# Designs tried in a protein design run: peptides against a protein of PDB entry 3KDP. Part 155

Target 1, 230 residues: chain A of PDB entry 3KDP
Amino acid sequence: PFLIFIIANIPLPLGTVTILCIDLGTDMVPAISLAYEQAESDIMKRQPRNPKTDKLVNEQLISMAYGQIGMIQALGGFFTYFVILAENGFLPIHLLGLRVNWDDRWINDVEDSYGQQWTYEQRKIVEFTCHTPFFVTIVVVQWADLVICKTRRNSVFQQGMKNKILIFGLFEETALAAFLSYCPGMGVALRMYPLKPTWWFCAFPYSLLIFVYDEVRKLIIRRRPGGWVE

## One batch from the design tools (peptide; made by RFdiffusion4, then SolubleMPNN)

Design b2_p22_7_s2 (from b2_p22_7, 16 letters changed)
Fold by OpenDDE base, seed 1:
Structure b2_p22_7_s2 (fold): chain B 230 residues (1-230), chain A 22 residues (1-22)
Amino acid sequence: as target 1 above (230 residues)
Amino acid sequence: SLEEALKKLAELLAELAALLAR
């Protein structure tokens, strides 16, 4: 997300405070939960035939899979971002290169795609309005991500939800998302303005996409062990 | 407060990002 912000010079879709909330609030408990996750039966039973080469291949494949999941996650966040800005009159094409003028406090006549002028304060409100749904999108996508991380090759339907700490982590991040979205003062304290409840559903297609992607990936791995998708 | 600490940290990170973007 931050890379696209820099490259495209668009208004910031996800604030630094929001990123910190993700790292410290939403990722910490899940990370701990994964550390205590019971080793998958196939992971425990299959020692690398060659610890030097097979470990490196597995690490590369895992890194690629996480990279792909991260891209889907980013796409979900940006989709929500662009929808919100489009609803406020800023079409995606118009946002390209707009950051300099957007962030300038002295420019109070930034025009949207329809010629409406926006003050600095109004622009910052809409920008900060994007932070919350972007965060919520990440949380909803993380539901799928955390579930798929339980297994390397087995289906989620086979492994089930046995880790109580992981379940607690899912509730914790959801509760945090609700708190940050609806608690009074969060707009001032964290620059996360209240979110319409309907925006929670915008992330669901992407969570489903990640889930389907991982299930298909795992299915391929089960059918073709040692493939490039592993 | 945790919120104030997070805000300060965010400000520092934003400043760092701005410096790195130069």
Scores: peptide ipSAE 0.000, ipTM 0.250, DockQ to the pose 0.026
Fold by OpenDDE base, seed 2:
Structure b2_p22_7_s2 (fold): chain B 230 residues (1-230), chain A 22 residues (1-22)
Amino acid sequence: as target 1 above (230 residues)
Amino acid sequence: SLEEALKKLAELLAELAALLAR
């Protein structure tokens, strides 16, 4: 998200403190939860053929899968960001290169896509209004990510939800999202303004997309073992 | 206050990010 902010020179979609909350608060507990997930039966039965090469390949495959899911998460967040800004008069194309004027406190006449002028204070309110939905979108997408990370090959429906720690992680990240979204003072402390409950649903299409993508991937792996899709 | 501390942290992180982006 931050790299896109720099490259595209758009208004900041997600605050640095919010990013820290994702990395240390939202991602840490789920990651711990996944560490206690029951190993897939097929993985436990298979002895490594070559510990050096198989470890490297496995790490690469995990990194690629995580990278792909991470990109989808980021896209979901940016989608929410662009929707909010568009609803406030800033179309995506108009945001390109706007950062310099957007962040300048001395410019109080930044025009939106419809020619309406926005003061610095008004712009910052809109910017901070995007932070919370972006965060919530990531959390909702992470629900699907956590569920799919339980297995490499098996469907979620085959393995089920047996790990109580994983379930706890899902509730914890949801509770954190609710806390950051609705607790008084978060607008000042974290630049996260209160979120309308309807915005929780903005991420659901992406969560579904990740879920479908992973189920299809796993289906292909089961039918074609040793393929590049692993 | 915690809010002020978090705000300051956010500002510092933003500055650091801006420096790293150069």
Scores: peptide ipSAE 0.000, ipTM 0.252, DockQ to the pose 0.027
Fold by OpenDDE base, seed 5:
Structure b2_p22_7_s2 (fold): chain B 230 residues (1-230), chain A 22 residues (1-22)
Amino acid sequence: as target 1 above (230 residues)
Amino acid sequence: SLEEALKKLAELLAELAALLAR
């Protein structure tokens, strides 16, 4: 998100506080929960052909898969960001290069895509209105990510939802998202303005995309053991 | 207990944000 912010010179889509909430709040419990997940039977039964090289290859492939999932998460957040700004009169193309004027507190006549002028205060309200939905989008997408991380090869339908700690993690991150989105004072304290409930659904297509992507990946791995898709 | 923990976390994050804004 930060790299895209720099490259595109768009208004900041995700605040530093929301990033910290993701890193410290939403990811810790899930990470611990995965340590207690029952090992996939196929992983334990496979004799490595070469314990040194095959382990390294598998670690690289896992890292790549997580990198791809992270990119899909970011895309989901940016989608929500662009939709909100478009609803407020700022089309995506108009946001390119707008950051300099957007962040200038002395410019109170920044025009949207329809010629409406926005004060600095109004612009910052809209920006901070994007922070919460972006965060919530990440949380909703993380639901799918956490579910798919239970196994490397087996479908979620085969493994099931047996890890109670993982389920607790899902509720914890959802509760945190709801708290940050709707608790009074979050707009002042964390620059996270209240979220319309409809925005929770904006991330669902991306959660589904991650789920489908991982199921297809796992299906390929099952059909072609030792393939490049691991 | 979870709600209280979340409130404490929010307070800590708010304090951290205030420190960073400084």
Scores: peptide ipSAE 0.006, ipTM 0.259, DockQ to the pose 0.034
Fold by OpenDDE base, seed 4:
Structure b2_p22_7_s2 (fold): chain B 230 residues (1-230), chain A 22 residues (1-22)
Amino acid sequence: as target 1 above (230 residues)
Amino acid sequence: SLEEALKKLAELLAELAALLAR
């Protein structure tokens, strides 16, 4: 997400505090939970790997757990970001290159996509309005991402939700999201303005799509072992 | 290795935090 921010030079979609909450607060327990995930039923049918020749940790699993999840989360967050800014008059195409003027305190006439002028203070309010929903979106996407990452080949329905640590992690990050979104003073202290309840649902279509996609992918893998879809 | 990946991630996050703190 930050690479896109730098390359596209868009207004900051996520505050520093929110980033820290994601990295330290929401990702740690889930990441640990993956280490304690039960073996897939299909793995149990395979011959044990040779511990002398094979790496104990599959690079593909690392890439999936940290690389792929991170990308999906970023996409979900940016989706929410663009929706909020679009509702406030800033279409995605207009945001490209806008950051320099956006962050300039001396420019009080930044125009949106519809010609409305925005003061520095108004722009910052809109920016900070994105922080909390972005964070909540990450949490909601995290629910789906963690569930789908439990297995490489098996459906979540086949593997089940047996990892208690994962379940605990999901509750923890949800509780944190609720705290940061609704606790008085968070807007002033953390620049995380109160979240409208409707924004909790903004990520659900995205989460559903990735869930369906992953289930279909896994189905294809099961039907065509060794295919390119793995 | 997982350790290297985590270290790299930590470095990237630190750099990002520094950029955002400006």
Scores: peptide ipSAE 0.000, ipTM 0.244, DockQ to the pose 0.019

Design b2_p22_7_s3 (from b2_p22_7, 17 letters changed)
Fold by OpenDDE base, seed 3:
Parts: C-alpha cells; structure tokens; sequence
Structure b2_p22_7_s3 (fold): chain B 230 residues (1-230), chain A 22 residues (1-22)
C-alpha cells in the first residue's frame, strides 16, 4: 500500500500504523497457527527423494503461493479503497498523481472527477475514511487465506478446521478489526474513522475469490503434479 | 502467466470499483 502510494502518487490508502497492526497484530497468530498445523499427510508420508532439491522446490512453491495470495489480498484492499473514493467522487484514474495536491493544506479547491471542489479538511476525512475499510478488507481476506493455507494439495473440506490455534487466530483478527474500527478515539489515534458495518461485506467477494482460486489451484495440483500453477 | 493474470484481475477489480462507485 505504501509503495503504491509513493509510485502512483495517490492519496494514502492505509496508514503506516495500521500496516503495523496488520503485521504484528493480525499476522502473528495466523503464522503461529500454521506452524502448529498438522503437516499435510502427503508431505509427511513422502520420504524425501532428494532432500536438497525437494526442499528447494517446496520453498519455491510456498513462496510463489504466498506471493500470489498476497497480491490478491492487496488487490482486495485497493478495491475497497477505490470504491470508497469513487463513491466520494474520485474515480481511480483521477487519483493518479493527485497526492501532491491532496496533501497540500493550502490547496482547498482540489477537484474531484465531477468538478466538485474539496477542501483540505474534506479530503483528509475521506482519506481517513478509507483506512478502516482497507484494514477490514485485509482481515476478511485473511480469513480465507488462513483457511486455505492449511494444506498445499488437500481441499479445506478434506482437511477440516481442526487446528484450534487457527480458529483462535481468526477470532483474534476479527476482534482486532472490530476494535480498531469501532473503538472511540481510533480516528484520532490511528487515523481510522469508524467503519460503516456495510463495509465489512465489501471484502467478501475477494475472500470468496481467494477461496475459489486456492481450491482450483489445489485441484489442478492434485490432477497435474508439477504444473505451472504451483 | 500468473502475474499477468493477476494484473488483469487487478484491472478488472479496479474497473469494478469504478462501476460500483458510479
């Protein structure tokens, strides 16, 4: 998010503090949960044929899968960001290069896509309105991510939800999202304005997309081992 | 190929966002 903010010169979609909350607050418990996940029966039962090559292949597959999921996750966040800004009159194309004028407190006539002028204060309100939904979108997408990351080849339906730590991680992320979204003072402290409850559902299509993507990926891997989809 | 697909998906999602904003 921050990288795109710099490169595209768009209004800041997610604050640094919020990113830290994601990394430290939401990702730690899931990461731990995955460490305690019972090894996929197929991985543990297979004797390594060549420990060096098999380890390298597995690391590459893991890295690629997490990279792909991470990209989809980021896309989900940006989708929510663009939806909110578009609802406030700023179309995605108009946001490109707007950052300099957006953050200039002396410019009070920044025009939206419809020719409406926005004061600095108004712009900051809409910017901070994006932070919370972006964060919540990440959390909701992570629900799917955590569920699908339990196995490489097996469907979630085959593996089940037996990991209590994973379940705890899901609740922890949700609780943190709710806290940051609705606790008084978060708008001032974290520049996260309260989230309308309807925005929680904005991420659901992305969670579903990730879920379907991973299930399809796993299905392909099962049918065609060593395919490019890994 | 996957990167390209993800890029296309990103574009589609951005377009969808635009349409929903409209």
Amino acid sequence: as target 1 above (230 residues)
Amino acid sequence: ALEEALKKLAELLAELARLLAE
Scores: peptide ipSAE 0.000, ipTM 0.228, DockQ to the pose 0.026; fails the geometry check
Fold by OpenDDE base, seed 1:
Parts: structure tokens; C-alpha cells; sequence
Structure b2_p22_7_s3 (fold): chain B 230 residues (1-230), chain A 22 residues (1-22)
């Protein structure tokens, strides 16, 4: 997300606090789930024929799968960001290269895609309005990851432990998202303005997309064991 | 090349946003 912000020179989609919440909150759950998945896979699988290579391959496959899911998750967040800005009059094309003018406190006449002028304060309100939905989108997309983990037919036992950790993590993330979204003063303190409940549903198409993507991936892996799609 | 790809992506997202706004 931060790389896209730098490269595209768009208004900041994620605040520092939101980034910290992602790094400390949302990223910990996948990391823990990966650690437990590795531990359970080591317990349940026959000793790898070659412990060094087979462990490395499995770690790479898991890392790649989670990396892909993480990329789709980030895309979901950016989608929500662009939708919010578009609803406020800023089309995605117009946002490209706008950062410099957007962040300039002395420019109070930044035009949107429809010629409406936005003051610095108004722009920052819209920017901060994006932070919370982005975070919430990530949380909702992670619900799909929970479903994906449940649908992994490799081990019912593996599904059970993952479910407990993921459910707990998702509960914490959802509670944190609700707290940050609806607690008074968060807009001033954390630059996260209140979220309309409708925005919780904006991420659902992406959750479905991730689910479909993972099912298709699993199907391809089943049909072509050892293929590039692992 | 990356900037062009991002512009194309932004265009696609803009179109998608328009479709969703309808």
C-alpha cells in the first residue's frame, strides 16, 4: 500500500495509525496462522524424504499463497479507497499525481474531477475518511481467509487449530475496527473518521473474489500437482 | 512502464467505480 502511494503520488490511503494497526494487528494473525500451519504440517506429515528441501518447498508454497492473498487484500483496500474518493468527486485518474497539491496546506482550491474546489481541511477529512474503510476492508477480506482455511481439506485437525486462532484474531481485528470506527474522538486522535455501516459491505465482493481465487487455485493444484500456481 | 501500468489500473478502477456508483 505504501509503495503505491509513493509511486502513484495519490493521496495517502492509509494513515500511520492504520498502518500500525495493520502491521501489529492484521499481519500478526496470518503470521501466527502460518507458524501453526507449519507446526501442524510437521506433525501430521510423514518425515519429509529430504527434510531440508521439502520443508523449504512447503514454506515457499505457503509463503507464496499468503503473499498472493495479501496482494488481493491490498487491492481490496485500494478499491474501497478509490470508491470513497470517487463518491466524493475524485476519480482515480484525477488522483494520480495529485498528492503534492493535496498535501499542500496553502492550496485551498484543489479541483475534483467535476471542477469543485476543495479546501485543505476538506481534503484531509476525505483522506481520513478513507483510512478506516481501508482497515475495515482488510478485516472483512480476512474473513474470507478464514473460510479458505476451513475449506482446506488437507486436515480437519489443521482446520480446527487454524479456526481457533483465526477466529480469535478476526474477532480482535473486528473489535478493533469497530472501536476505531465508532469511538468518539478517533477522528481527531487517530485521523480515523467514523465509518458508515454500509462500507462494511463494500469489501464483500473482494472477499468473494479471494474465495473464488483460492478455490480455483486449489482446483488447479489438484489438476496439476507441482505447477507454477502453487 | 510501471507508471503506465498504474495509470491503466487507475482507469479500470475508475470505470469500475463509475459502474458501482450507477
Amino acid sequence: as target 1 above (230 residues)
Amino acid sequence: ALEEALKKLAELLAELARLLAE
Scores: peptide ipSAE 0.000, ipTM 0.248, DockQ to the pose 0.026
Fold by OpenDDE base, seed 4:
Structure b2_p22_7_s3 (fold): chain B 230 residues (1-230), chain A 22 residues (1-22)
Amino acid sequence: as target 1 above (230 residues)
Amino acid sequence: ALEEALKKLAELLAELARLLAE
């Protein structure tokens, strides 16, 4: 369970099983891929190389990648969660403090932002409707995050996607997302209702934004070595 | 220096995000 959802007392957007799938199934291979990422071209061009400094740079890159991925995943997931609930009549502000009543099976008249009453069963359907899109959003965000975090200064276009493990990781997590989203019985077994194809694109604007932002950042770094951006 | 600070901040935020995800 998300601590933030406990703190904010909002309905849980992601089930425990889904969290485990993220941690073990989605994050593992990408993490390994980052560890085996090829040295940045800027490092390779520096002669003589200092193995200690190069190792430190790689460790910092990995740490930064984990940091950014985690942050962006959370933001992306929350975004998708709030969008889904808003589409179902629950505005973000209304969700604050709602969890107590939301999870109470004996309350069948929880009102949404528009005054519509929701039964416990209806609420749980909406909650479970959030699980799959939340998971998929994380996967989609990871695509961008992993790609941009592979380098510090170089554009993805300059560095390229030479790491086969990274590519494999992207496909693996996507395949897992598809499996969990569309395999029969997942709605019952994992409480992950089938995902509408449109939800795959929910995180795309966000992923694009961070991608563009990072590319611009890297461009500035390249054009102004030792500048304030470093 | 700023990049290093931002990296540290990102790490902290990631850790926070992980904790919040539990």
Scores: peptide ipSAE 0.000, ipTM 0.227, DockQ to the pose 0.017
Fold by OpenDDE base, seed 5:
Structure b2_p22_7_s3 (fold): chain B 230 residues (1-230), chain A 22 residues (1-22)
Amino acid sequence: as target 1 above (230 residues)
Amino acid sequence: ALEEALKKLAELLAELARLLAE
């Protein structure tokens, strides 16, 4: 996310506080929950062919899978960001290179895509209005990620939701998202303004995409054992 | 302390972005 911010020079889509909440608040409990997840039966049944090469391949495949999921998460967040800014008069093309003027407090006449002038305060309100939905989008996408990460090859429907710690993690991140989105004073304290409930649904297509992607991947792995998608 | 460090990091990154944009 930050790399795109640097490259495109757009207004900041996600605040530092929000990033910390993701890294420390939402990811820790899920990571612990996965450590206690029931071992996938097919992983244990695999005879180690070559323990040195197979371990390296598995580590690379895991890294690639997490990288791909992370990219989909980022895309979901940016989609929400661009939709909100577009609804406020800033089309995606107009945001490119706008950051310099956007962040300048002495410029109170930044024009949107429709020629409306925005004061510094108005711009910052819109920017901070994007931070919360971006965070919520990540949380909603993480629901799918957490569910799919419990298995490597088996479908979620085959493995089931047996890990109570994982379920607790899902509730924790959702509660945190609700707290940051709707608690009074969060706009001042964390620069996260209240979120309209409709924005929670903006991430659902991406959660579904991750779920479908992972199910297809797992299906391919089951049908072609030893393939490059493992 | 962490919040301040992150604010400083954000400022540094913003400055870096500014330098890269020049």
Scores: peptide ipSAE 0.000, ipTM 0.248, DockQ to the pose 0.022

Design b2_p22_7_s4 (from b2_p22_7, 16 letters changed)
Fold by OpenDDE base, seed 3:
Structure b2_p22_7_s4 (fold): chain B 230 residues (1-230), chain A 22 residues (1-22)
Amino acid sequence: as target 1 above (230 residues)
Amino acid sequence: SLEEALRKLAELLEELKRLLEE
């Protein structure tokens, strides 16, 4: 999000403090929980790896986890961002290159896509209105991500949710999201204005997309072991 | 044991956040 803010010169979609909250508050406990996840049912059937030839870390798995799924998560956040700005008169194409004027407090006549002029204060209100939904979208998408990442080949329905720490992580990140979204003062302290409850549902299609994508991926792996998808 | 430790950590972090709000 921050890189896109710089390279595309769009209004800041997610504040730096909020990013830190994701990394330290949302991702840490789930990451620990995944480290203690129970082995897949088929792991015990595998022969010991050859330490001379076999890599410990599968590059394809890294690409899937941090590349493909990560991109879907980012797209979910940006979707929410663009929807909110569009509802306020700023179409996505109009946001490109707008940052310089957007962040200039001395320019109080920035025009939206419909010719309406926005003061600096008004622009910052709508920007900060985007931060909370973006964050919540990431959390909701992570619900699916955390569930699917515990296995490589087995369906969630086959493996089940036996890791109590993972379940705790899901509740923790949800509680953190609720806290940051509705606690008084977050608008000033973290640049996160209060979130309408309806925005929690905005991320559900993306969570479903990740879930379906991973289940299909795992199905392919089960049917074609050793393929490029693994 | 690990779960309990994580719960305690989470509680402490939440308390810290509350204190920072005041």
Scores: peptide ipSAE 0.000, ipTM 0.236, DockQ to the pose 0.031
Fold by OpenDDE base, seed 1:
Structure b2_p22_7_s4 (fold): chain B 230 residues (1-230), chain A 22 residues (1-22)
Amino acid sequence: as target 1 above (230 residues)
Amino acid sequence: SLEEALRKLAELLEELKRLLEE
């Protein structure tokens, strides 16, 4: 997110505090939950032909898959960001290159896509209004990620939700998201202003996308054991 | 007090961000 912020010169979609909340608050419990997840039966039965090479290949493939999921998460966050800014009068195309003027506290007449002038304070409020939904989007997408990461080959429908720690992780990150989104003072304290409950659903298409992606990936793995997507 | 602490943390993080952007 920060890289796109720099490259596209758009208003900051996700603040450092929200990044910290994601990395330390949202990702920690899921990571722990995955550590306690039961090993998939097929993983335990797999005997690599060449332990050194096959292990390395598998690690690379897993890393690539996680990288792809991470990219989908980022896209989901940016989608929510652009929707919110568009709702506030800033169309995506207008945001390109706007950063310099956006972040200048001495410019109080930045125009939106409809010619409305925004003071620095108003702009920052809108920016910070994006932080919470971006965070929530990441959380919602992580629901899918967490659920799919528990297995490598088996469908979510086949494996089910057996790990109580996983369920707790989902609850914890959701509770954290709710706390950050609705607790008074979070806008001032963490630059995370309250969001409408409807914004929780904005990420659902991306969660679904991750589910579909992973299910397709797993389907390919099942149909083509030892394939490049494994 | 917690809110104040969080605010202070946020300010520090923003300052860190500014420093990293320089």
Scores: peptide ipSAE 0.013, ipTM 0.288, DockQ to the pose 0.029
Fold by OpenDDE base, seed 5:
Structure b2_p22_7_s4 (fold): chain B 230 residues (1-230), chain A 22 residues (1-22)
Amino acid sequence: as target 1 above (230 residues)
Amino acid sequence: SLEEALRKLAELLEELKRLLEE
């Protein structure tokens, strides 16, 4: 998100507070849940042929796969961001290069895609309105991510969801998202304005996409052991 | 390429907006 913000020079899609909440509030419990996850039976049985080379390759491949998932998460967040701004009159193409004027406190007549002028205060409100949905989108997408991270090769349907810590993590993330989205004063304190309930569903297609992506990946791994997709 | 993608996205969002406003 930050990189795209700089390159495209668009209004900030994700605030610092939101980033902090993701890093500390959302990722911590899932990480713990994964640490206590029972080792996949196939991972234990699969001794590397060469402990030095095969381990490194596997770690890189896993990192790459999670990197791809992260890109899908970011895409979901940006989709939500662009939808919100478009709903408020700012089409994506119009946002390119707009940040300079957007962030200028002295410019109170920034025009949207339809010629409506926006004051600095109005612009900041809509910007901050994007932060919460972006965060929520990440959380919803992370639901799928957490579920798929339980196994490397086995389908979620085969492995099941027996890890109580993982379930707790999902609830914790959701509770945090709900708190930040709907608690009075969060708009003033954290610059995260209340979220319309409908925005929770904007991430669902991306969660499904991640789920499908991972299931397909795992299917390929099962059918072609030792492939680059591992 | 990014600009083109954003343009296409804008078109889609505009259509969606229109549909939602009707």
Scores: peptide ipSAE 0.000, ipTM 0.200, DockQ to the pose 0.029
Fold by OpenDDE base, seed 2:
Structure b2_p22_7_s4 (fold): chain B 230 residues (1-230), chain A 22 residues (1-22)
Amino acid sequence: as target 1 above (230 residues)
Amino acid sequence: SLEEALRKLAELLEELKRLLEE
């Protein structure tokens, strides 16, 4: 998020402190919980052929999995960010290069995509309105991603939800999201304005799509072992 | 208070961000 902010010169989609809360609060506990997940049945059936090569392949697969999770989370957050800004008159294409004027408190006539002028205070309200939904979207996407990442090949329905630590992690991150979204003072301390309950559901279609996509992917892998989809 | 500490942290991080952007 921060890199895109710098490169694209868009308004800040997520506050720095909020990013730290994601890294330390929402990512760490679920990641630890995945370490205690039961081994995949198909992996356990495979005899190690070459320990050195197999270790390298496994490390690569783990690295790719974590990289993909982070990318999907960011995409989900940006989706919500662009939806909120579009609803407030700022289309995605108009946001490119807007940061300089957006962050300048002396410019009180920044135009949206429809020619409406926005004061600095109004712009900051909209910006901070995006922070909380962005964070919540990441949490909601994590629900799906963590469940999906339990296995590469097996369906969620086949593997089940046996890891109580994972379930606790999902609950903890949700509770943290609720705390950061609704606790008094978070707007000032973290630049996270209170979230309307309806915004919790904004990410659900996205999470559902990812879930369906992954289940289909896994189904293809089961039917065509060794395919490029793996 | 926790709120005050978080506010101070946010201010410091914003300052750091500003310095990195210059």
Scores: peptide ipSAE 0.014, ipTM 0.301, DockQ to the pose 0.027; fails the geometry check

